# Ledger of designs, part 23: peptides against a protein of PDB entry 3J47

Target 1, 121 residues: chain A of PDB entry 3J47
Amino acid sequence: IRLTNQLKSLKGLQSKLKDVVEYLDKVINKELPINHTILGKLQDVFNLLPNLGTPDDDEIDVENHDRINISNNLQKALTVKTNDELMVIYISNLVRSIIAFDDLIENKIQNKKIQEQRVKD
Target 2, 26 residues: chain B of PDB entry 3J47
Amino acid sequence: NAQYHLLVKQGDGLLTKLQKYGAAVR

## One batch from the design tools (peptide; made by RFdiffusion4, then SolubleMPNN)

Design b1_p11_6_s4 (from b1_p11_6, 8 letters changed)
Fold by OpenDDE base, seed 1:
Structure b1_p11_6_s4 (fold): chain B 121 residues (1-121), chain C 26 residues (1-26), chain A 11 residues (1-11)
Amino acid sequence: as target 1 above (121 residues)
Amino acid sequence: as target 2 above (26 residues)
Amino acid sequence: DLIKKILEKLK
């Protein structure tokens, strides 16, 4: 029950992420106007992704254009890496669920065979 | 992208086989 | 048998 609910929740999240990508592609292609409310919520979701690019560097001044491009490339690379890691975790949990359910089925078949033999004796 | 879709499709195929096996044992 | 084939693909 718990594992099936987690799988259903993760499939629901995957569907929602696909709908978001399809929406962003339509906005990039100018097929839909930019909805500022949806874009703001997407920005909030991206800001809740672990900010793997605040250097703890206390100190002021010098050259904001090249650092913004490096930070955006790092954030993009980290978003791709995080997506790949979440995918590997998803597949690993799916396979573990399959093995555990196969073992449960085999145990149920064996228990049924033992019970049928005891009724014939 | 293509390898990801193949891996997800293999996972869904295994899940479907498992659901059929679970229904046959019930 | 199926579990062994799945475990061999995970290794």
Scores: peptide ipSAE 0.364, ipTM 0.865, DockQ to the pose 0.058
Fold by OpenDDE base, seed 5:
Structure b1_p11_6_s4 (fold): chain B 121 residues (1-121), chain C 26 residues (1-26), chain A 11 residues (1-11)
Amino acid sequence: as target 1 above (121 residues)
Amino acid sequence: as target 2 above (26 residues)
Amino acid sequence: DLIKKILEKLK
């Protein structure tokens, strides 16, 4: 029950993430108008990501285009790293679920053998 | 991307085999 | 033993 619920929750999260990506692709392609409410919630999700880049210290004016590319590359690298970490956690939980189910099957087989022995005595 | 989809597909195949085995042991 | 049989059926 608990493992099936975790898998269902993870599949639900994956479906919602896919719907968000598909929505963002439609907005980037100008097929849909930018919904300010969805953009605000997306900004809140990005603000809950650890703030990678308060620019520590000192220099005024003229290079705003290269800093956006470095910040986007760091955010992409962190998104990839977070996706890889989530994937490793998912596989680890899947393997633990398989082992726990194998142990449950072995326990059922042993309990059945013990019942068959008690009926022969 | 392709390796991720392959790994998820292998995991779903394992879960399906495990569910069939658990139903056959009941 | 069961893990070995599952691994052999997955190969």
Scores: peptide ipSAE 0.340, ipTM 0.857, DockQ to the pose 0.051
Fold by OpenDDE base, seed 2:
Structure b1_p11_6_s4 (fold): chain B 121 residues (1-121), chain C 26 residues (1-26), chain A 11 residues (1-11)
Amino acid sequence: as target 1 above (121 residues)
Amino acid sequence: as target 2 above (26 residues)
Amino acid sequence: DLIKKILEKLK
């Protein structure tokens, strides 16, 4: 149950993220008018992402282009790290579920053997 | 990538064995 | 034995 719910939630998040990317591509290609309400909600989601894009180094005139690339690379690295961590947790829970089911099968086989012995006595 | 795909394939192999055992116990 | 060793790695 818990694993299936986590997988369903992750698939739901992946679908929503795909829909956001497809929407942004359509807006960039001018196929859809910019919906300011969707863009505002997306901006709120980005503002809720930790602003990990400023190391506390007061004073260097790095052109706005390099700061955007560093922020995008850091956000990508954090997204990859979070995805890898979630996948490790997913695999760990899958293996635990496999072990618990193997133990259940072995217990069921043992119980069947005990019943077959009791019918022969 | 390759180690991750190997780990997933090992998990699928265990799941397939487990399904066969679960079917043999039914 | 293998199951115990896997369980120890997952703990």
Scores: peptide ipSAE 0.388, ipTM 0.875, DockQ to the pose 0.045
Fold by OpenDDE base, seed 4:
Structure b1_p11_6_s4 (fold): chain B 121 residues (1-121), chain C 26 residues (1-26), chain A 11 residues (1-11)
Amino acid sequence: as target 1 above (121 residues)
Amino acid sequence: as target 2 above (26 residues)
Amino acid sequence: DLIKKILEKLK
């Protein structure tokens, strides 16, 4: 039950992120008017993301093109790290669910043996 | 990527064994 | 026994 709910919540989050991307693409293509309230909420979400591109204020002089590539590489590296951490948590929860199910099965086998003994007495 | 896919595949294999065992005890 | 070995790999 808990693992199925976590997987459902993660799928719901993935669907919602896809809807946000599709909305942003429609706004960029001028198919929809810019909603300032949605844009403000998206800005709040981006501000809650770890700033993947605060240069420590001490190196002025890499052309804007190299700064975009460095920020994209750092964003990719942090996304991979976050995916690896979430995967370790997912597997730990999967194994915990496997153990809890094995204990439930063993309890059912014991209860069945107790019933078979009571029918022989 | 490859280690990730291997680890997911091992988890699915364990889940499938667990489902078979749960069906045999039912 | 198998569960104990799995729990030890998760610590």
Scores: peptide ipSAE 0.382, ipTM 0.876, DockQ to the pose 0.045

Design b1_p11_7_s1 (from b1_p11_7, 7 letters changed)
Fold by OpenDDE base, seed 5:
Formats: structure tokens, C-alpha cells, sequence
Structure b1_p11_7_s1 (fold): chain B 121 residues (1-121), chain C 26 residues (1-26), chain A 11 residues (1-11)
């Protein structure tokens, strides 16, 4: 049961990471806005990871302590990797917002110049 | 974590500056 | 341009 749950979680994480990569590629190509659903699903996986590493209360055999530490280290490593990916997504969103605002500001400046010229004519 | 927070803070600072300039253009 | 000034301030 535990190994099957770990494998299922790993497959879920792999699928989510693939979705994040696909999303980042779409962001780089300026095709789609950030899919908050993918980020939410990733957060859900990470919130579930601690629950997957919790030994069921029944077999606290001493040999499980090393497995718990390995699971915690893997979870920490995965959390760091996800934080890095989220950081890249955040920066990408900031850059896109800056570009959109720059275009908006330029359009406003041009419109203002056109209005001022029309008043002078 | 600290580097991530620093980057987020810098990004928020840039957005705030951009908002101020957008308001000045109005 | 004003846009260039904004870009300079964002840099």
C-alpha cells in the first residue's frame, strides 16, 4: 500500500511538473496566461506529500525512521524545485505585466498627443 | 527562501514604480 | 521618450 501511494504521488508530481513545463513553454511563446489551476494542483500535491510520508500509526518499527528521513529529504528537495519553478513563473508574469503596462502607457501617450494636436488645429 | 523573497520584493518594487508612472501618464 | 524614462526608472 505505501509503495503504491508513493508511486501514485510521484506519477502525479511528474504529471504536474510536465503541466508546469508545458505552461512555461506557452508563457515563453506568449500564447497563454498563467494557469492558476496548475499551480493549485502543484500546491495540493505538496500539501499531500507530508501525509504520504506519515507512517500509519500501526507499524512504528525502528527501520521506518530511515525511510521517513529519506521521504522528508525528498519532499524538501521537491519543495525547493517547485519553489524555483514558481519563482520562474512569477518572474515571467511580472515581465508580461510590465510589457503590457508599457504598451498601455505608450498607447495613452500617443492618444494624448493626438488629442492635443486636434485641439491646436 | 531568502533569495526567493528578495526576488519577489524586487518584482513588487518594479510593479509599484510602473503603477506610479501609469498614474502620472493619466 | 516618456517610455524610455519609465524603462530607465524600472532598470
Amino acid sequence: as target 1 above (121 residues)
Amino acid sequence: as target 2 above (26 residues)
Amino acid sequence: TLLDKILEALS
Scores: peptide ipSAE 0.352, ipTM 0.855, DockQ to the pose 0.032
Fold by OpenDDE base, seed 3:
Structure b1_p11_7_s1 (fold): chain B 121 residues (1-121), chain C 26 residues (1-26), chain A 11 residues (1-11)
Amino acid sequence: as target 1 above (121 residues)
Amino acid sequence: as target 2 above (26 residues)
Amino acid sequence: TLLDKILEALS
């Protein structure tokens, strides 16, 4: 149940992200007017997102480059930490699934043996 | 990164085997 | 056993 709900939520998020990308592409192509309210919300999302180094900051003076590099390194470290935590959760869920399947299989084998014995009697 | 991807691949392989086993026990 | 097959799959 929990895993199915997580998968459903992830699929929903993926669909929403696709819709956002499609919207942004239409705005970039000047097919739709820029909605400042949507842009503001997207900016808030991007501000909450770790600054995945946008390569387009090429014009910010070399003096701030060291601070940006340190910030990017910290962000990379945080991303790695998050990946490690997600990996631990994934492994834990796999182990739980394996145990549950083992118990289910054993129960089915026992039930089959009981049915076979009843047919012989 | 490579170790992470390897671990995920191994986990997916296990899930596939578990699914096959569960189907065979049906 | 089923456990052995699962362990073999894990290895």
Scores: peptide ipSAE 0.367, ipTM 0.861, DockQ to the pose 0.038; fails the geometry check
Fold by OpenDDE base, seed 1:
Structure b1_p11_7_s1 (fold): chain B 121 residues (1-121), chain C 26 residues (1-26), chain A 11 residues (1-11)
Amino acid sequence: as target 1 above (121 residues)
Amino acid sequence: as target 2 above (26 residues)
Amino acid sequence: TLLDKILEALS
């Protein structure tokens, strides 16, 4: 039961990571805004990842050492991959904020010019 | 991790500069 | 231009 749940959770995580990658691609392509809920869910998954590699204290069978090392390596690789994804999301948000701010400033300048012209009239 | 934090710090610095610029234009 | 100033701030 526990192993099946772990496999299901891992498959779920893999699916979510795939969804995040697809979302990131859409964000890079400027098709969708960043969903902060996805970011929060990813952070939650990562906070749970250290717990997925902790063997429950009881059955330290020697055969588990290689599996634990593989699991730890996979978890580390997944952690690095997600950190990279989060970084891309952050940069994308930053760029969007800059563009939006630039447009806002330009709009303010235009509005100021219109007001100055109205005062002269 | 350290590189990520550095990048985030740089991004935050840029945002701060952008905010200052926006305040100066107001 | 304003855009140039933003670019300078980003550099």
Scores: peptide ipSAE 0.362, ipTM 0.860, DockQ to the pose 0.035; fails the geometry check
Fold by OpenDDE base, seed 2:
Structure b1_p11_7_s1 (fold): chain B 121 residues (1-121), chain C 26 residues (1-26), chain A 11 residues (1-11)
Amino acid sequence: as target 1 above (121 residues)
Amino acid sequence: as target 2 above (26 residues)
Amino acid sequence: TLLDKILEALS
């Protein structure tokens, strides 16, 4: 139950993030007008994201390109972390399924033994 | 990515085997 | 046991 709920929640989040990306792409491509309310909410989300790369205040002069690369690297690291978490959830569900089938098989074997004993009696 | 896909493939293989054994015990 | 054989085959 708990892992299934986590997986469901993560899938839901992924779907919502995809919807946001698709919306932003449509806005960039001028297929949809800019909705300031949506942009405001997105800005709020980004502001709640931990500062995924405040370079120490001292290197103000590193060209915008290096900051973008660092930000991309951090986003990539977060993506990898998310994939690892999904993998753990998948393995955990698989193990639970294996255990459940193991118990089912054992129960069937026991039931068969009981039936065989009853026929002999 | 490759390791993830390998793990998923292995897991699916195990699940398939488990299903076969479960069906054989039915 | 049969169960052990199944576990071995799954491993």
Scores: peptide ipSAE 0.362, ipTM 0.860, DockQ to the pose 0.031

Design b1_p11_7_s2 (from b1_p11_7, 5 letters changed)
Fold by OpenDDE base, seed 4:
Structure b1_p11_7_s2 (fold): chain B 121 residues (1-121), chain C 26 residues (1-26), chain A 11 residues (1-11)
Amino acid sequence: as target 1 above (121 residues)
Amino acid sequence: as target 2 above (26 residues)
Amino acid sequence: TLDEKLLEALS
């Protein structure tokens, strides 16, 4: 029962991570806007990750050391992967913001020039 | 890691400028 | 540069 539940949870996590990757790919390809809710959930997962890999000091049975090391390595790998994904999202948002503001700046400059010309006429 | 932090720092600086601009345009 | 455009827009 416990092992089956762990396997099910891991499969669920894997599926969720896959969905996130697919979403990120769509965002990178500009097919979808950035979903802040997904980003928030990823951040929450990231913030919880350190707690998932800290063996509670009390149950370091020597027999679990290898499993703990594997879990820590997996956690580290997931952390790195998540960090890379977050970086891509961040860059994508930044680029979109820059483009939007560049357009806004240009519009304002043009409007100012038009107003200045109207005042001179 | 260092490149990532540099990128984030540069991005934050840009966002700050954009926010100032947005406030001035309003 | 983008910064110069921002500065120009703020002036």
Scores: peptide ipSAE 0.278, ipTM 0.843, DockQ to the pose 0.030
Fold by OpenDDE base, seed 5:
Structure b1_p11_7_s2 (fold): chain B 121 residues (1-121), chain C 26 residues (1-26), chain A 11 residues (1-11)
Amino acid sequence: as target 1 above (121 residues)
Amino acid sequence: as target 2 above (26 residues)
Amino acid sequence: TLDEKLLEALS
């Protein structure tokens, strides 16, 4: 049961990571806005991953210690990978916000110049 | 982790500057 | 103007 749940969660995480990568590519190409639902689902998966690696208090046989360490290392590696992806999304959003704001400032400056010219006429 | 935090800090700094510029344009 | 300086700083 535990191994099947871990495998299912890993497959789910892999699918979500693929979706995030695909989304990031669309974001980089300026085709789509950020899907907060995908990010929320990824965060939920990562919040559940520590719970999947917690040995239920039952049969902590010594052979499970190496498997727990491998699971923790894999979880850490996956967390780092997801953090990197989230970072790219964050930077992309910041850059988009900066560009949009720059355009807004330029439009406001132009509108002010037009108003000043109308007052002089 | 440190590089990530540095990048986030730089992004927040840019956002703050942007907000100041927006307030000055208003 | 101040607005132009701010725009230049954003450029």
Scores: peptide ipSAE 0.261, ipTM 0.846, DockQ to the pose 0.028
Fold by OpenDDE base, seed 1:
Structure b1_p11_7_s2 (fold): chain B 121 residues (1-121), chain C 26 residues (1-26), chain A 11 residues (1-11)
Amino acid sequence: as target 1 above (121 residues)
Amino acid sequence: as target 2 above (26 residues)
Amino acid sequence: TLDEKLLEALS
């Protein structure tokens, strides 16, 4: 019963992680806007992931050590992959913000020059 | 890690330049 | 102008 529940929970987590990756891919591809709340929650999850791989000091038998190591390696690999995706999203947003701001500033400068020319004429 | 920090640092540098430009246009 | 130099630096 307990092992079956743990396996079910792990499968549920895997499905949710897959959904997160799919969401991140859509955001990278500009199909969806970035939700800052989702990004913040994802960052919180990843900050907690190193703690999910620390065996609590509970006397869990040495025979599960190999399964825990495989799980930790998978979690680490998923963490690295998601950190890379978050980085790409961050850079993409930064670049878009810079371009938009540059265009706004250039437009403001042009408008100011037009006004100055009208006052001089 | 090092490549990530470099990209973040470059992004921060661009933001700083953008802020200076925005302040000069005010 | 200073604005032109900043524009060039952002380009």
Scores: peptide ipSAE 0.268, ipTM 0.845, DockQ to the pose 0.028
Fold by OpenDDE base, seed 3:
Structure b1_p11_7_s2 (fold): chain B 121 residues (1-121), chain C 26 residues (1-26), chain A 11 residues (1-11)
Amino acid sequence: as target 1 above (121 residues)
Amino acid sequence: as target 2 above (26 residues)
Amino acid sequence: TLDEKLLEALS
């Protein structure tokens, strides 16, 4: 149940992100007018996102380069940490699924043996 | 990286075994 | 047997 809900939530987030990308592409292609309110909200979302090391091509003075490198290192560390946590969860769920499946198979084998015995009687 | 890929490979192997086992019981 | 196939799959 929890994993299914998380997967559903993640799929929902993925769909919404796709819609945002499609919207931004339409704005870039001048198919839609620039909506400053939407851009402001997106900017807020990006500001809340750990700076995912998009080099904004703005003329970054040398002082900003060191800050960007530190930010990129922090982002990388956070990404690694998140990946490790997800990996542990994945493995744990995999092991639980294997155990549950093994038990299910054993139960099915026992049920089959009982059925075969009933046919012989 | 190498340990991660090894772990993923082992997990895939286990999933394959599980699928084979499920098919054998079916 | 089914048990042997299962054991082979688990091994």
Scores: peptide ipSAE 0.233, ipTM 0.837, DockQ to the pose 0.028

Design b1_p11_7_s3 (from b1_p11_7, 6 letters changed)
Fold by OpenDDE base, seed 2:
Structure b1_p11_7_s3 (fold): chain B 121 residues (1-121), chain C 26 residues (1-26), chain A 11 residues (1-11)
Amino acid sequence: as target 1 above (121 residues)
Amino acid sequence: as target 2 above (26 residues)
Amino acid sequence: TLLDKLLEALS
């Protein structure tokens, strides 16, 4: 149950993120007008994201390019971590299915033995 | 990536074996 | 059974 709920939640989050990306792409392509309310909510989401690359205040002089690369690397690392977590959930569900089928097979074998015994009696 | 594919392949193999056992018990 | 324990751990 717990892993299934986590998978469902993650799939839901993925779907919502996809919808946001699609919306932003439409806005960038001028297919939709800029909705300031949506942008405000997105800004709030980004502000709630842990600072994925505040370099320590002391290196203010590192060119914007290096900061972008570090931020991209952290985002990539988070994406990889998320992928690994999804993989674990997938494997767990697969193992559960295997266990359930194994139990079903065992139950069928037992039922067959019981029926055979009843026919002999 | 390679480890992921290997794991998926192993899972598919186990599922196939389980299906064979299930068919044999039917 | 071992299977039940595994199922419980995965649940």
Scores: peptide ipSAE 0.372, ipTM 0.865, DockQ to the pose 0.074; fails the geometry check
Fold by OpenDDE base, seed 5:
Structure b1_p11_7_s3 (fold): chain B 121 residues (1-121), chain C 26 residues (1-26), chain A 11 residues (1-11)
Amino acid sequence: as target 1 above (121 residues)
Amino acid sequence: as target 2 above (26 residues)
Amino acid sequence: TLLDKLLEALS
């Protein structure tokens, strides 16, 4: 049961990471806005990972301590990797927002200049 | 974690500046 | 321009 749950979680994480990569590629190509649903699902997987590594209280045999430490280290490594990916997504969103605002500001400046010229004529 | 928070803080600072300039153009 | 000032502030 525990190994099957870990494998299922790993497959889920792999699928989510693939979705994040595919999303990042679409973001780089300026084709789609950020899918918050993918990020939410990824966060849910990471929030569930600690629960998957918790030994069921029933078999605290000493041999499970090393497996718990390995699971925690893997979870930490995966969390760091996810944080890095989320950081890249965040920066990409910031850059897109900045570009959109720059275009908006430029359009407003141009419209203001046109209005000022019409009042002078 | 600290580097991530620093980056987020810098990004938020840039957005705030951008919002101020956008308001000044209005 | 105001846009140039914005770009300078963002740099």
Scores: peptide ipSAE 0.338, ipTM 0.855, DockQ to the pose 0.033
Fold by OpenDDE base, seed 3:
Structure b1_p11_7_s3 (fold): chain B 121 residues (1-121), chain C 26 residues (1-26), chain A 11 residues (1-11)
Amino acid sequence: as target 1 above (121 residues)
Amino acid sequence: as target 2 above (26 residues)
Amino acid sequence: TLLDKLLEALS
């Protein structure tokens, strides 16, 4: 249950992130006009994210090279964590599918044996 | 990447074995 | 069943 809910949440997040990327690509390619309201909402999302490498506009001090590196490290760490979580979910689903299939096969074998016994009686 | 692909490949191998077993039992 | 317990543990 808990893992399934985490999987669903991660899939939902992945879908939303994909939609954001597709939107940004369309804006960059000038296929869509820049919508300031959408950009404002995206900025709000980025502001709620722990500083994943967006420079805070307020400290445009040249010493920012170290902050950019720290932010890149945090983004990398979050990416690795997400990848590991997705891998665990994938393995878990695979194992569940194998177990369910094994049970289905066993049930089918048992049902066949019961039918064969009924025909002999 | 390589470890992920290895895991997926192992999973696919298990699924293939399971499919063969299911076909033999049918 | 043991299977259900395993599925529950994996969930």
Scores: peptide ipSAE 0.355, ipTM 0.862, DockQ to the pose 0.074; fails the geometry check
Fold by OpenDDE base, seed 4:
Structure b1_p11_7_s3 (fold): chain B 121 residues (1-121), chain C 26 residues (1-26), chain A 11 residues (1-11)
Amino acid sequence: as target 1 above (121 residues)
Amino acid sequence: as target 2 above (26 residues)
Amino acid sequence: TLLDKLLEALS
C-alpha cells in the first residue's frame, strides 16, 4: 500500500512535469499566449532550487559562453547526483516493502498451518 | 539512464512476483 | 530476525 502510493505519486508528478514541458514548448512556439501566473510559479520553483550557476563573484572575466557551459555542466552533474540519490532511496524503500510483504506472507502461512493442525487435532 | 531504467524494470518485476505470491497465499 | 534488523536499518 505505502509503496504503491509513493509510486502513484511519483507517476503523477512525472505526468504533471511532462504537461508543464508541453505547455512551455507551446508558449515558445507561440501556439499559446504567455500566462504570467504560471511563469511566476515556475520562477518561484527555480528560485527554490540551489543556484546551480553562481560561480563566486570573483571571476568577472570569463566570456559569457564559458560561464553558460560551466553552469550547464554543474547543473548536469547535480542532476545526475540527485537522480542517483533518489534512486538509492527508491530501491531502499522497494526492498523494505518486499521484506515487509515477505514477512506478512510468512505470517499468513504460519497461521494457516496452525489452523490446519488444530482441525486435525 | 539505461542503468536507472533497468533497476526500475527489475523492481517492477519483483513487485509483480510479490503480488502474485500474496494473491496465492490469500 | 535478520529481516527485522534490515527493516530497522532502512528506517
Scores: peptide ipSAE 0.339, ipTM 0.856, DockQ to the pose 0.041

Design b1_p11_7_s4 (from b1_p11_7, 6 letters changed)
Fold by OpenDDE base, seed 3:
Structure b1_p11_7_s4 (fold): chain B 121 residues (1-121), chain C 26 residues (1-26), chain A 11 residues (1-11)
Amino acid sequence: as target 1 above (121 residues)
Amino acid sequence: as target 2 above (26 residues)
Amino acid sequence: TLLEKLLLALS
């Protein structure tokens, strides 16, 4: 139950993120007017996200090098954490699949034995 | 990284074996 | 079965 709920939540998050990207693309393409309330909420989300080092700050002010390194280390740590969580979900799904197949196989073997017995009777 | 890829490959190998076994019992 | 219990624990 818990892992299924986590997977469902992750799929829901993925779908919502896709919808946000599609919305932003439409805004960039001038197909939709800019909604300042939505942008404000997105900005809040991005401000809560650790600065995923945008490589486009080409102004290497040398004074921020230590802060950039700390930010990169934090980003790397979060990426590793996310990867570990995904790995746990993957392994759990594999184990569930193995169990489900084992039960299915056993059920098929039993059904075959029952059919063979009915043909002999 | 290498250990992760190894685990994924092993998992995929197990899934393939399970699919073959399920097909053989079918 | 033991397998069902494991499935339930993982669910």
Scores: peptide ipSAE 0.379, ipTM 0.866, DockQ to the pose 0.097; fails the geometry check
Fold by OpenDDE base, seed 2:
Structure b1_p11_7_s4 (fold): chain B 121 residues (1-121), chain C 26 residues (1-26), chain A 11 residues (1-11)
Amino acid sequence: as target 1 above (121 residues)
Amino acid sequence: as target 2 above (26 residues)
Amino acid sequence: TLLEKLLLALS
């Protein structure tokens, strides 16, 4: 149950993120007007994201390019981590299915043995 | 990537074996 | 069984 709920939640989050990306692409392509309310909510989400690479305040002079690369690397690391977590969930569900079928097979074998014994009696 | 594909392939192999066992017990 | 314990751990 727990892993299934985690998978469902993650799939839900993935779907919502896809919807946000699709919306942003439409706004960038001028297919939709900029909705300030949606942008405000997105800004709030980004502000709630752990600061994925505030370099310590002391290196203000590192060119914007290096900060972007560090941020991209951290986003990539988070994406990889998320993929690994999804993989664990997938494997866990697969193992559960295997266990459930193994138990079903064993139960069928036992039931067959019981029926064979009843026919001999 | 390669490890992921190997894991998926192993899972598919186990599922196939399980299906064969399930069919043999039917 | 060991399988039941694994199922419980995964549940």
Scores: peptide ipSAE 0.392, ipTM 0.865, DockQ to the pose 0.100; fails the geometry check
Fold by OpenDDE base, seed 5:
Structure b1_p11_7_s4 (fold): chain B 121 residues (1-121), chain C 26 residues (1-26), chain A 11 residues (1-11)
Amino acid sequence: as target 1 above (121 residues)
Amino acid sequence: as target 2 above (26 residues)
Amino acid sequence: TLLEKLLLALS
């Protein structure tokens, strides 16, 4: 039950994230007007992502364009890493649930056999 | 992405088999 | 059972 609910919640989150991506793609393609409220909420989400772009105080006059690309690459790498970690957790929980259910079934079969033997005696 | 979808699909298949087995043991 | 031990190890 708990695992199934977690999986359902994760699938729901994945679906919502997909919807957000599809929305952003439509906005980028100018198919939809920019909604400032949605953009503000997305900005808040990005701001809650660890600011991995603490500019190391090293005075390298790297033009502002390259810093944005490095920050985006790092954020992407962390997003991928987080996705992989969540996937591993999901699979691990799935395996645990399968094992627990297999043991439950075996216990039920054994209990049934014991009851049948008691009725024959 | 493709490997992720494959793993999720395999997991869903295992869950379905498990559910069928649980129903058959009832 | 072996499965219970595995479940405990994973828990």
Scores: peptide ipSAE 0.360, ipTM 0.859, DockQ to the pose 0.039
Fold by OpenDDE base, seed 1:
Structure b1_p11_7_s4 (fold): chain B 121 residues (1-121), chain C 26 residues (1-26), chain A 11 residues (1-11)
Amino acid sequence: as target 1 above (121 residues)
Amino acid sequence: as target 2 above (26 residues)
Amino acid sequence: TLLEKLLLALS
């Protein structure tokens, strides 16, 4: 139950992140109007991410292409690191669930053997 | 990406085996 | 048990 709920929550988060990316792509392509409330919440999410050098909104100057590439590389590296950490947590929780279930099954088998011996005596 | 999907599939396979084993012990 | 040791290492 707990592991299934965690996996469901992670799948739900992944689906929501995909929906956000699709929304941002539609806004960039001018297919949808800019919603400042949604963008503000997304900015808050990005601000809670370790300082991915957000290009400061203040200089629309062509010289920032190299800084944008460095920022994108850092963002990609942090995304990969976060994905690896989540994978380790997932595997650890899976192993814990397997161990706990194995112990539960062994306890049930032992209890059943004790009951069968008591009925035979 | 491919290694991550493989690990997730292996984890799902282990969970399925665990569920079958739990149902057999019930 | 080995299983208990693994649980302790993961906890």
Scores: peptide ipSAE 0.355, ipTM 0.857, DockQ to the pose 0.041

